# Peptides against a protein of PDB entry 5KEZ: the designs that were tried, part 1

All scores and structures are predictions.

Target 1, 320 residues: chain A of PDB entry 5KEZ
Amino acid sequence: NVAIYNPFRPWWERYQPVSYKLCTRSGNEDEFRNMVTRCNNVGVRIYVDAVINHMCGNAVSAGTSSTCGSYFNPGSRDFPAVPYSGWDFNDGKCKTGSGDIENYNDATQVRDCRLTGLLDLALEKDYVRSKIAEYMNHLIDIGVAGFRLDASKHMWPGDIKAILDKLHNLNSNWFPAGSKPFIYQEVIDLGGEPIKSSDYFGNGRVTEFKYGAKLGTVIRKWNGEKMSYLKNWGEGWGFVPSDRALVFVDNHDNQRGHGAGGASILTFWDARLYKMAVGFMLAHPYGFTRVMSSYRWPRQFQNGNDVNDWVGPPNNNGVI
Unless a header shows other numbers, all headers, positions and changes below count from the first letter of the chain.
Peptide ipSAE was made for these designs. It is ipSAE averaged over its two directions, with the distance scale d0 held at 1.0 Angstrom where the peptide's residues are scored. Compare it between designs on one protein only; published cut-offs may not apply.
A fold fails the geometry check if it doesn't show the stated peptide or something in it is severely misdrawn.

## One batch from the design tools (peptide; aimed at target 1 W12 H258 D306 D309)

Design b1_p8_1 (made by RFdiffusion4)
Pose (drawn by RFdiffusion4):
Structure b1_p8_1 (pose): chain A 320 residues (1-320), chain P 8 residues (1-8)
Amino acid sequence: as target 1 above (320 residues)
Amino acid sequence: SFAPAYHV
């Protein structure tokens, strides 16, 4: 991923890919393989956060400011370490004047245009689908059990299916024959938009962002909500079917208060209420549960938004 | 400064 130095090494630089080499601030390929093997050998699975909608920001300076030293040039669309060229992006397919996503009532541009200027991969091309599949198959053979598909709303459900069609079964040393990767797709669907999370049920589960937003408001006793109203918690509140939901109280993004749910999301900063919300979630049968494990940062709210929400993991001059 | 809206 791009090594971003202003601001200093933000957590979100990891969502701007430069290549598919397994080389990050978290470690190299040997350390990654070692982790996956050790965890599988004690029965704990690894799920990978797959960033496949885009490469890095179009305005990022060319050079080798990358976590493995790989060269890249966003202005010329050259990512030779993959390799990707200008033919591999949606510049000609997007219809907005800016080339970015401008209107979320237009389902097409949400898919074909740049998300906040991130270079949008042409996922309809077999070559691009093959390069992504090669990356995910490398991970599957190492032994990962599934994927979180980042920014799934900005990918066509069919393009995702075409990529998944190319995946190996899970490593037969640890998983039964014919096992398929567990897929959960990040789609923020709070209603009122043309894209529905149900559009993605053919590919795997989806993140149910309504879950934590509603649970936070209820536990905080905001907006007239009471815990007694949780008697019909689940699809009775308009959530996706339980067998398609990946649920959580907070995630790495919206724990910073700017996300789906804003200030209502309970986090470790609200430890007493947070424990209660996690407890309710873990006790209730709805969904497959994910628990957050975080790091502290110097929060500094100005106008209800944290100007330090970009701060990366604890580090000594960028080394985690 | 703020984190960009990658997760929308």

Design b1_p8_1_s1 (made by RFdiffusion4, then SolubleMPNN; from b1_p8_1, 4 letters changed)
Fold by OpenDDE base, seed 3:
Structure b1_p8_1_s1 (fold): chain B 320 residues (1-320), chain A 8 residues (1-8)
Amino acid sequence: as target 1 above (320 residues)
Amino acid sequence: TLAPALFV
């Protein structure tokens, strides 16, 4: 991914890829392979956060300022470490004046235009699908168990399916022969927009962002809500089917006060209420559960916004 | 630098 120094090595640089090389602030490919092996040998499985909708931001300076030293040029759409070129992006498909998503009520903009300046990959092309599948298959062959698909809302479900159809079975050193990778897709659907979580059910599980948002309001006793109302928690609250849901109290975005749920989201900052919410989630049978492991940062609110929401995890001069 | 709004 890109190496950002202003601000100094923010968490979000990880979501701006310039190659599919397995070298980042966390280590190199050999170290990753070693970790996966050690984890698998004790029954702990690894799921990779796969950033496959886009490459880095269009405004990032060209050069070799990346975690693996690979050259890239956002302006010319050159990513030779893949390789990608100008033919592999949706610049010609997106019809907005900016080239960015301008209207979230237009499903074609949401999928064919740039998410906040991130260069949008032409996932309709078999070449692009194959490069992504090659990356994911390399991870499968190392021994990972599956994937979170980042920004799935911004990809056509059929393009995701075409990539998934190219994937290998899981590594038979640790998984039964014929095992398929576990897939869950990040889709923010709180209603009111044309893109629905149900559009993605055919590819795997989806994130249910209503879960943390609604649980937060109940535990906080907002709007007179009571824990007794959780009697029909799950599908009875209008959530996706349990066998399609991945559920969580918070994630890296909404713990910073952004996205689905906003101020209702419970986090480690509200320790007592957070423990109650996480305990309830783990005890209740609805959905596949995900528990967050995060870190403290020096929050500074100015005009209602944390100016330090970019701060990444504890590190040694940028190395984790 | 571009700070992507991944939560949108």
Scores: peptide ipSAE 0.045, ipTM 0.814, DockQ to the pose 0.525
OpenDDE base, seeds 1, 2, 4, 5: peptide ipSAE 0.041, 0.044, 0.042, 0.043; ipTM 0.803, 0.813, 0.806, 0.811

Design b1_p8_1_s2 (made by RFdiffusion4, then SolubleMPNN; from b1_p8_1, 3 letters changed)
Fold by OpenDDE base, seed 5:
Structure b1_p8_1_s2 (fold): chain B 320 residues (1-320), chain A 8 residues (1-8)
Amino acid sequence: as target 1 above (320 residues)
Amino acid sequence: TLAPAYFV
């Protein structure tokens, strides 16, 4: 991914890929293989956060300022480490003046335009699908158990399916023969927008962002909500079917007040209420649960916004 | 707007 120095190595630089090389601040490919092997050998499975909707930001300077030193040029859409070129992006498909998503009530725009300036991959192309599948298959062959598909609401479900149809069975050293990768898709659907979680049920599980948002309001006792109302928690609250749900109290985005849930989201910053929420989630059978592991950063609120919400994990001058 | 918070 790109190496961003202003602000200094933010968490979100990881979501701006310039190659599919397993060479980042987390380590190199050999170290990753070692970790996957060690985890699998004790029954801990690895699920990769796969960033396949886009490459880096359009405004990032060309050069070799990346975690593996690969050259890239956003201006010319040149990512030779893949390789991708201008034909592999949705520049001509997006019809907005800026090239960015401007209206989230336009599903086509949400899927064909750039998410906050991130160069949008042409996932309708078999070439692009194959490059992504090769990346994911490499990980499968290493021994990962599945994937979180980042920014899935920004990809057409059929394009995702086409990629998934190219995937290998899981590594037989650790998984039964014929096992398929576990897929969960990040789709933010709190209602009110045209893209729905149900659009993606055919590809695997979907993140249920209503879960953390609604649970937060209940535990905070907002709007007269009571714990007794949780008797029909899950599908009774209008959430997706349990077998399609990936549930969580918070994630890295809404922990920072971004994405979905707003101020209702409970985080480690409010430890007691957070423990109540996580405890309830783990005790209740609805959905497949995900528990957050995060870090403290020096929050600094200005005009209601944390100006340090970019801060990444603890590091020594950029070295993790 | 309900989207991931990625920045340039």
Scores: peptide ipSAE 0.278, ipTM 0.905, DockQ to the pose 0.151
OpenDDE base, seeds 1, 2, 3, 4: peptide ipSAE 0.217, 0.268, 0.149, 0.253; ipTM 0.886, 0.902, 0.858, 0.895

Design b1_p8_1_s3 (made by RFdiffusion4, then SolubleMPNN; from b1_p8_1, 6 letters changed)
Fold by OpenDDE base, seed 5:
Structure b1_p8_1_s3 (fold): chain B 320 residues (1-320), chain A 8 residues (1-8)
Amino acid sequence: as target 1 above (320 residues)
Amino acid sequence: PLAPKLFI
């Protein structure tokens, strides 16, 4: 991914890929292989956060300022480490003046335009699908158990399916022969927008963002909500089917007030209520559960916004 | 519409 120095090595630089090389601030490929092996040997499975909707931001300077030192040029859409070129992006499909998503009520903008300036990959192209599948298959062959598909809302479900149809079976050193990768897709659907979580059910599980938002409201006792109302928690609250749900109290985005849930989201910053929410989630059978492991940062609120919401995990001058 | 997640 890109190495960003202003602000200094933010968490979100990881979501700006310039190659599919397995060298990041977390380690190199050999270290990753070692970790996956050791985890698998004790029954801990690895699910990779796969950033496949986009490459880096269009405004990032060209050069070799990346975690693997790979050259890239956002201005010319040149990512030779893949390789991608200008033909591999949706620039010509997006009809907004900025090239960014401007209207979330327009499903075509949401899928064909840039998410906050991130160069949007032309996932309709078999070439692009194949490059992504090669990346994911390399991870499968290393021994990962599956994937979180980042920004799935911003990809056409059929394009995701086409990628998934190219995937290998899981590594038979640790998984039964013929095992398929576990897929869950990040789709923010709180209602009111044209893109629905149900559009993605055919590809795997989806994130149920209503879960954390509604649970937060209940535990905070907002709007007169009571814990007793959770008797029909899950489908009874209008959530996706349990076998399609990936559920969580918070994630890295909404922990920072970004995206779905707003102020209702419970986080470790409100320790007592957060423990109640996580405890309830783990005790309740609805959905596949994900527990957050995060870190503290020096929050600084200005006009209701944390100006330090970019701060990444604890590090020593950029070294993790 | 929901606020997009930020990748500045």
Scores: peptide ipSAE 0.114, ipTM 0.867, DockQ to the pose 0.173
OpenDDE base, seeds 1, 2, 3, 4: peptide ipSAE 0.096, 0.113, 0.089, 0.103; ipTM 0.849, 0.864, 0.835, 0.853

Design b1_p8_1_s4 (made by RFdiffusion4, then SolubleMPNN; from b1_p8_1, 5 letters changed)
Fold by OpenDDE base, seed 5:
Order: C-alpha cells, then structure tokens, then sequence
Structure b1_p8_1_s4 (fold): chain B 320 residues (1-320), chain A 8 residues (1-8)
C-alpha cells in the first residue's frame, strides 16, 4: 500500500493498495506464511481483509512511496506491480463531475465512482477479476480460511461472484478436502439507500451494521428503549437472516465516528457499556460474531470531530 | 449522506 506521511502513517493507508504483494508494515510474505501456519496448527483460522474494490487515492503522488517500494502512478492509473493500467478503472463509467461518489441514493454511482477519491477498479473486466482471484488464491494456498471483502457495497454482486467462482478450495493441510473459503462482505445498510444487504446474500455473509447501531441505542437507553425489547433480537428487529449476518458492536470506522451508527456506536471508550454490549452479543445466538481488538489514541475534538481519528496502531517512528 | 469511510 501507499506510505502516507501527512498525516504520519495513518491507519487508512492500509486501504490504499498499489500492489497485491504481501509486503506491508505488518511484515513480509514469509512472516505471513509463518503466522498463518502457526495459527492453523492450533486451530486459529485467518480471514484476510481483502481490499479489491479500488487502488490508492487519485491524488497520491506517483513514485515508490509504498510499503514494498513498488512504483505506482495514480495520475496515469499505472500500477505495474499488478499490472493495472487506465483500462482497468471505472473513470469513463462514472458520470459525476468529480469522479467521486456524490449521491448515495444513486446505486450506479455508489458502485462505479470513486469512494473518497480511491481509484475504482473495473471489476466487470475478466482481467481485473483474474488479478484479484490470483491474489486471493495465493492467500488461500498459504492457508487462510477466508476473506472480509472490503467496500462490498461499492462492487456489483455479480462481479464479486465472478471473482469467488475463480477461487481454489482451502489448503488441505488444514482443511477438509473441498472446503470453500469463508466469505463475509462489508455492506453498510441501515436502510434508506438503494443498495441492500440482500443483494449480496448469494456471495456469503454480510456485515449487519444495524446490530451495533441498535444495540448501542438500547444500552444507552436512548428513545426510551429497554433491554426487554431485545427478546426478539435479530431477525425480529428487521436484521438480515442469522445465517447471513456477521455481527459486531463496533469496527475501525465507526469507532472513529465514521460511517454507520454515529454516536450510538459503543466502543472501548465507554468501557462499562461496551462490555455490556459485547457480553450480550457473545451470549446471543444471532449471527456470526466478531470482537474488536483496538488501541487508544490521543483524541482531540474540534467542532465535534476528532482531528486525530487518522491515528494508526502504536508504532515507533512508523515501525510497528 | 456522508461517505462510509475516510481515506484522505
């Protein structure tokens, strides 16, 4: 991914890929293989956060300022380490003046335009699908158990399916023969927008963002809501079917006030309420649960916004 | 609607 120095190595640089090389601040490929092997050997499975909707931001300077030193040029859409070129992006498909998503009530715009300036991959192209599948298959062959598909609402479900149909069975050293990768898709659907979680059920599980948002409201006792109302928690609250749900109290985005849930989202900053929410989630059978492991950062609120919401994990002068 | 993520 890109190496961003202003602000200094933010968490979100990880979501600006310039190659599919397993060479980041987390380590190199050999170290990753070692970790996957060691985890698998004790029954801990690895699920990779796969960033396949986009490459880096369109405004990032060309050069070799990346975690593996690969050259890239956002201006010319040149990512030779893949390789991708200008034909592999949705620039001509997006019809907004900025090239960015401007209206989330336009499903075509949400899927064909750039998410906050991130260069949007042309996932309709078999070439692009194959490059992504090669990346994911490399990980499968290493021994990962599946994937979180980042920014899935920004990809057409059929394009995702086409990629998934190219995937290998899981590594038989640790998984039964014929096992398929576990897929869960990040789709933000709180209602009111055209893209629905149900659009993606055919590809795997979907993140249920209503879960954390509604649970936060209940535990905070907002709007007169009571714990007793959780008797029919899950599908009874209008959530997706349990066998399609990936549930969580918070994620890295909404922990920072970004995306779905707003101020209702409970985080470790409200320790007591957060423990109640996580405890309830783990005790209740609805959905497949995900627990957050995060870090403290020096929050600094200005006009209601944390100006330090970019701060990444603890590091020593950029070294993790 | 605000962007679901910020990457800039």
Amino acid sequence: as target 1 above (320 residues)
Amino acid sequence: TLAPKLFV
Scores: peptide ipSAE 0.120, ipTM 0.872, DockQ to the pose 0.192
OpenDDE base, seeds 1, 2, 3, 4: peptide ipSAE 0.077, 0.114, 0.086, 0.107; ipTM 0.831, 0.870, 0.840, 0.860

Design b1_p8_2 (made by RFdiffusion4)
Pose (drawn by RFdiffusion4):
Structure b1_p8_2 (pose): chain A 320 residues (1-320), chain P 8 residues (1-8)
Amino acid sequence: as target 1 above (320 residues)
Amino acid sequence: HFYPWAGL
């Protein structure tokens, strides 16, 4: 991923890929393989956050400011370490004047245009699908059990299916024959938009962002909500079917207060209420549960938004 | 500085 130095090494630089080499601030390929093997050998699975909708920002300076020193040039669309060229992006397919996503009532541009200027991969091309599949198969053979598909709302459900069609079964040393990767797709669907999370049920589960937003408001006793109203918690509140939901109280993104749910999201900062919300979630049968494990940063709210929400993991001059 | 994809 791009090594971003202003601001200094933000957590979200990891969502701007430069290549598919397994080489990050978290470690190299040997350390990654070692982790996956050790965890599988004690029965704990690894799920990978797959960033496949885009490469890095179109305004990022060319050079080798990358976590493995790989060269890249966003202005010329050259990512030779993959390799990707200008033919591999949606510049000619997007119809907005800016080339970015401008209107979220238009389902087409949400898919074909650049998300906040991130270079949008042409996922309809077999070559691009093959390069992504090669990356995910490398991970599957190492032994990962599934994937979080980042920014799934900005990918066509069919393109996701075409990529998944190319995946190997899970490593037969640890998983039964014919096992398939666990897929959960990150789609923020609070209603009122043309894209529905149900559009993605063919590919795997989806993140249910309504879950934590509603639970936070209820536990905080905001907006007239009471815990007694949780008697019919689940699809009774308009959530996706339980067998398609990946649920959580907060995630790495919206724990910073800017996300789906804003200030209602309970986090480790609200430890007393947070424990209660996690407890309710873990006790209730709805959904497959994910628990957050975080790091502290110097929060500094100005106008309800944290100007330090970008701060990366604890580090000494960028070394985690 | 802020997170560039807030709410997205």

Design b1_p8_2_s1 (made by RFdiffusion4, then SolubleMPNN; from b1_p8_2, 4 letters changed)
Fold by OpenDDE base, seed 3:
Structure b1_p8_2_s1 (fold): chain B 320 residues (1-320), chain A 8 residues (1-8)
Amino acid sequence: as target 1 above (320 residues)
Amino acid sequence: PRFPFAGL
């Protein structure tokens, strides 16, 4: 991914890929392989956050400022480490003036235009699908158990399916023969927009962002809500079917106030309430549970926004 | 930033 120094090595640089090489702030490919092996040997499985909707931001300077030193040029859409070129992006398909998503009520913009300037991959192309599948299959070969598909809301479900159909079975050194990767898709659907979580049920599980949002309101006792109202928690609250749901109290985005639940989201900053919410989630049978492991950073609110929301995990001069 | 406090 891109190495960003202003601000200094933010967490979100990880979501701006310039290659599918496994050399990052966390280590090189050999170290990753070693970690996966050690984890698998004790029954701990690895699920990769796969960033496959886009490459880096269109405004990032061209050069070799990346975690693996690969050259890239956002301006010309050149990512030779893949390789991608201008033919592999949706620039000509997106019809907005900016090239970015301008209206989230337009499903075609949401999927064909750039998410906050991130160069949008032409996932309709078999070449692009194959490059992504090769990346994911390499990870499967290493021994990962599955994937979180980042920004799935911004990909056509059929394109995701086409990629998934290219995936190999899991590594038989640790998984039963014929095992398939576990897939869960990040889709932010709180209602009010045309793209629905149900559009993605055919590809795997979907993040249920209503879960953390609604649980937060209950635990906080907002709007007169009571714990007793949780008696029909799950589908009874309008959530997706349990067998399609991946549930969580918070994630890295909404922990920082970035949509997807707003101020109701409970985080480790409110330790007591957070423990209550996480405890409830783990005790309740609805959905597949995900527990957040985060870190403290020096929050500084200006005009209601944390100007330090970019701060990444504890690191040694940018290396984790 | 990935999601700079937008209505995503």
Scores: peptide ipSAE 0.072, ipTM 0.829, DockQ to the pose 0.382
OpenDDE base, seeds 1, 2, 4, 5: peptide ipSAE 0.065, 0.070, 0.057, 0.044; ipTM 0.811, 0.808, 0.814, 0.815

Design b1_p8_2_s2 (made by RFdiffusion4, then SolubleMPNN; from b1_p8_2, 5 letters changed)
Fold by OpenDDE base, seed 5:
Structure b1_p8_2_s2 (fold): chain B 320 residues (1-320), chain A 8 residues (1-8)
Amino acid sequence: as target 1 above (320 residues)
Amino acid sequence: PYDPLRGL
């Protein structure tokens, strides 16, 4: 991914890829392979956060300022480490003035335009699908158990399916022969927008962002809500079917006040209430559960917004 | 990635 220095190595630089090399601040490919092997040997499975909707931001300077030193040029859409070129992006499909998503009520814009300047990959192209599949298959062959598909809302479900159809079976050293990768898709659907979580059920599980938002409201006792109202928690609250749901109290975005859930989201900053929420989630049978592991940072609120919401995990001058 | 419009 790109190395961002202003602000200094933010968490979100991870979501600006310039190659599919397994070479980041977390380690190199050999170290990753070693970790996956050791985890698998004790029954701990690895799921990769796969960033396949886009490459880096269009405004990032060309050069070799990346975690693996790979050259890239956002201006010319040149990512030779893949390789991608200008033909592999949706610049010509997006019809907004900025080239970015401007209206989330326009589904085609949400999927064909840039997410906050991130260069949008032309996932309709078999070439692009194949390059992504090669990346994911390499991970499968290493021994990962599946994937979180980042920004799935911004990809056409059929394009995702086409990629998934190219994937290998899981590594038979640790998984039964013929096993398929576990897929869960990040789709933010709180209602009121044209793109629905149900659009993606055919590809795997989806994130249920209503879960954390509603649970937060209940535990905070907002609007007179009571724990007893959770008697029909899950589908009874309008959530997706349990077998399609990945559920969580918070994630890295909404714990920073970004997007789905707003102020209702419980986080480690609200320690007591958060423990209650996580405890309830783990005790209740609805959905596939995900528990957050995060970190503290020096929050500074200005006009209701944390100006330090970019701060990444604890590090020593950029070294994790 | 952060998008202030994401999920709105």
Scores: peptide ipSAE 0.054, ipTM 0.809, DockQ to the pose 0.323
OpenDDE base, seeds 1, 2, 3, 4: peptide ipSAE 0.047, 0.046, 0.045, 0.046; ipTM 0.795, 0.796, 0.801, 0.798

Design b1_p8_2_s3 (made by RFdiffusion4, then SolubleMPNN; from b1_p8_2, 3 letters changed)
Fold by OpenDDE base, seed 3:
Structure b1_p8_2_s3 (fold): chain B 320 residues (1-320), chain A 8 residues (1-8)
Amino acid sequence: as target 1 above (320 residues)
Amino acid sequence: PYYPTAGL
């Protein structure tokens, strides 16, 4: 991915790929392979956060400022380490003046335009699908168990399916023969927008962002909410079917006040309430559970916004 | 509206 130095090595640089090389702030491919092997050997499975909707931001300077030293040029859409070129992006398909998503009530913009400037891959092209599948298959062959598909809301479900149809069975050294990768898709659906979580049920599980938002409200006793109202928690609260849901109290975005959930989201900053929420989530049978492991950073609020929300995990001069 | 600034 891109190496960002202003601000200094933010967490979100990891979501700006310039190649599919397994060479990052966390280590190289050999170290990753070693980790996957050691984890699998004791029954711990690895699920990769796959960033396949886009490459890096369109305004990032061209050069070799990346975690594996690969050259890239956002201006010309040149990513030779893949390789991608200008033919592999949706620039001509997006009809907005900026090239970015401008109206989230327009599903076509949401999927064909750039998410906050991130160069949007032409996932309708078999070439692009194949390059992504090759990346994911390499990970499968290493021994990962499945994937979180980042920014799934911004990909057409049919394009995702086409990629998934190219995937190998899981590595038989650790998984039963014929096993398929576990897939869950990040889709933010709080209602009120045209793209729905149900659009993605055919590809795998989806994130249920209503879960953390509503649970936070109840645990905080906002709006007269009571714990007794959780008797029909799950589908009874309008959430997606349990067998399609991945649930969580917080994630890296809404932990920072971004996106779905707002101020209701409980985090480790509210330790007592957070432990209550996580304990409830783990005790309740609804959905597939995900527990957050995060870190403290020096929050600095200015005009209601944390100006240090970019701060990444503890590191040694940018290396995790 | 659901994502932070991508460092543009």
Scores: peptide ipSAE 0.096, ipTM 0.858, DockQ to the pose 0.167
OpenDDE base, seeds 1, 2, 4, 5: peptide ipSAE 0.083, 0.088, 0.088, 0.091; ipTM 0.843, 0.846, 0.850, 0.855; seed 5 fails the geometry check

Design b1_p8_2_s4 (made by RFdiffusion4, then SolubleMPNN; from b1_p8_2, 5 letters changed)
Fold by OpenDDE base, seed 4:
Structure b1_p8_2_s4 (fold): chain B 320 residues (1-320), chain A 8 residues (1-8)
Amino acid sequence: as target 1 above (320 residues)
Amino acid sequence: PLDPFRGL
């Protein structure tokens, strides 16, 4: 991914890929292989956050400022380490003046335009699908158990399916022969938008963002809500079917006040309430649970926004 | 990803 130095190595640089090489702030490919092996050997499975909707931001300077040193040029859409070129992006397909998503009520913009300036891959192309599948298959062959598909809302479900259909079975050294990768898709669906979580059920599980949002409201006792109302928690609250749900109290975005859930989202900053919410989630059978592991950072609020929301995890001069 | 246009 791109290496950003202003601000200094933010967490979100990881979501701006320039290659599919396994060289990051967390280590190199050999170190990753070692970690996967050690984890698998004790029954801990690895699921990779796969950033496949886009490459880096269109405004990032060209050069070799990347975690693996690969050259890239956003201006010319040149990512030779893949390789991608201008033919592999949706520049001509997006109809907005800016080239970015401007209206989230337009499903075609959401899927064909750039997410906050991130160069949008032409996932309709078999070439692009194959490059992504090759990346994911490399990870599968290393021994990962599955994937979180980042920005799935911004990809056509059929394009995702086409990629998934190219995937290998899991590594038989640790998984039963014929096992398929576990897939969960990040889809932010709180209602009110044309894109629905149900559009993605055919590909795997989906993130249920209503879960954290609603649970936060209940635990905070907002709007007169009571814990007793949770007796029909899950489908009874309008959530997706349990076997399609990945549930969580918070994620890296909304714990920073970004996106889905708003002020209702509970985080480690509200320790007691957060423990209650996480405890409830783990005790309740609805959905596949994900527990957040995060860190404190020096929050600085200006005009209601944390200007330090970019701060990544504890590191040694950028190395994690 | 970050959704800049939606929230509760």
Scores: peptide ipSAE 0.080, ipTM 0.801, DockQ to the pose 0.201
OpenDDE base, seeds 1, 2, 3, 5: peptide ipSAE 0.047, 0.043, 0.046, 0.048; ipTM 0.799, 0.801, 0.807, 0.804

Design b1_p8_3 (made by RFdiffusion4)
Pose (drawn by RFdiffusion4):
Structure b1_p8_3 (pose): chain A 320 residues (1-320), chain P 8 residues (1-8)
Amino acid sequence: as target 1 above (320 residues)
Amino acid sequence: FFYPWPGL
């Protein structure tokens, strides 16, 4: 991923890929393989955050400011370490004047245009699908059990299916024969938009962002909500079917207060209420549960938004 | 500084 130095090494630089080499601030390929093997050998599975909708920002300076020193040039669309060229991006397919996503009532541009200027991969091309599949198959053979598909709303459900069609079964040393990767797709669907999370049920589960937003408001006793109203918690509140939901109280993104749910999202900062919300979630049968494990940063709210929400993991001059 | 993709 791009090594971003202003601001200093933000957590979200990891969502701007430069290549598919397994080489990050978290470690190299040997350390990654070692982790996956050790965890599988004690029965704990690894799920990978797959950033496949885009490469890095179109305005990022060319050079080797990358976590493995790989060269890249966003202006010329050259990512030779993969390799990707200008033919591999959606510049000619997007119809907005800016080339970015401008209107979220237009389902097409949400898919084909750049998400906040991130270079949008042409996922309809077999070559691009193959390079992504090669990356995910490398991970599957190492032994990962599934994937979080980042920014799934900005990918066509069919393109996702075409990529998944190319994946190996899970490593037969640890998983039964014919086992398939666990897929959960990050789609923020609070209603009122043309894209529905149900559009993605063919590919795997989806993140149910309504879950934590509603639970936070209820536990905080905001907007007239009471815990007694949770008697019909689940699809009764308009959530996706339980067998398609990945649920959580907060995630790494919206714990910073800017996300789906804003200030209602309970986090470790609100420890007393947060424990209650996590407890309710873990006790209730709805969904497959994910628990957040975080790091502290110097929060500094100005106008309800944290100017330090970018701060990366604890580090000494960028070393985690 | 802020996060570039709020609520997205």

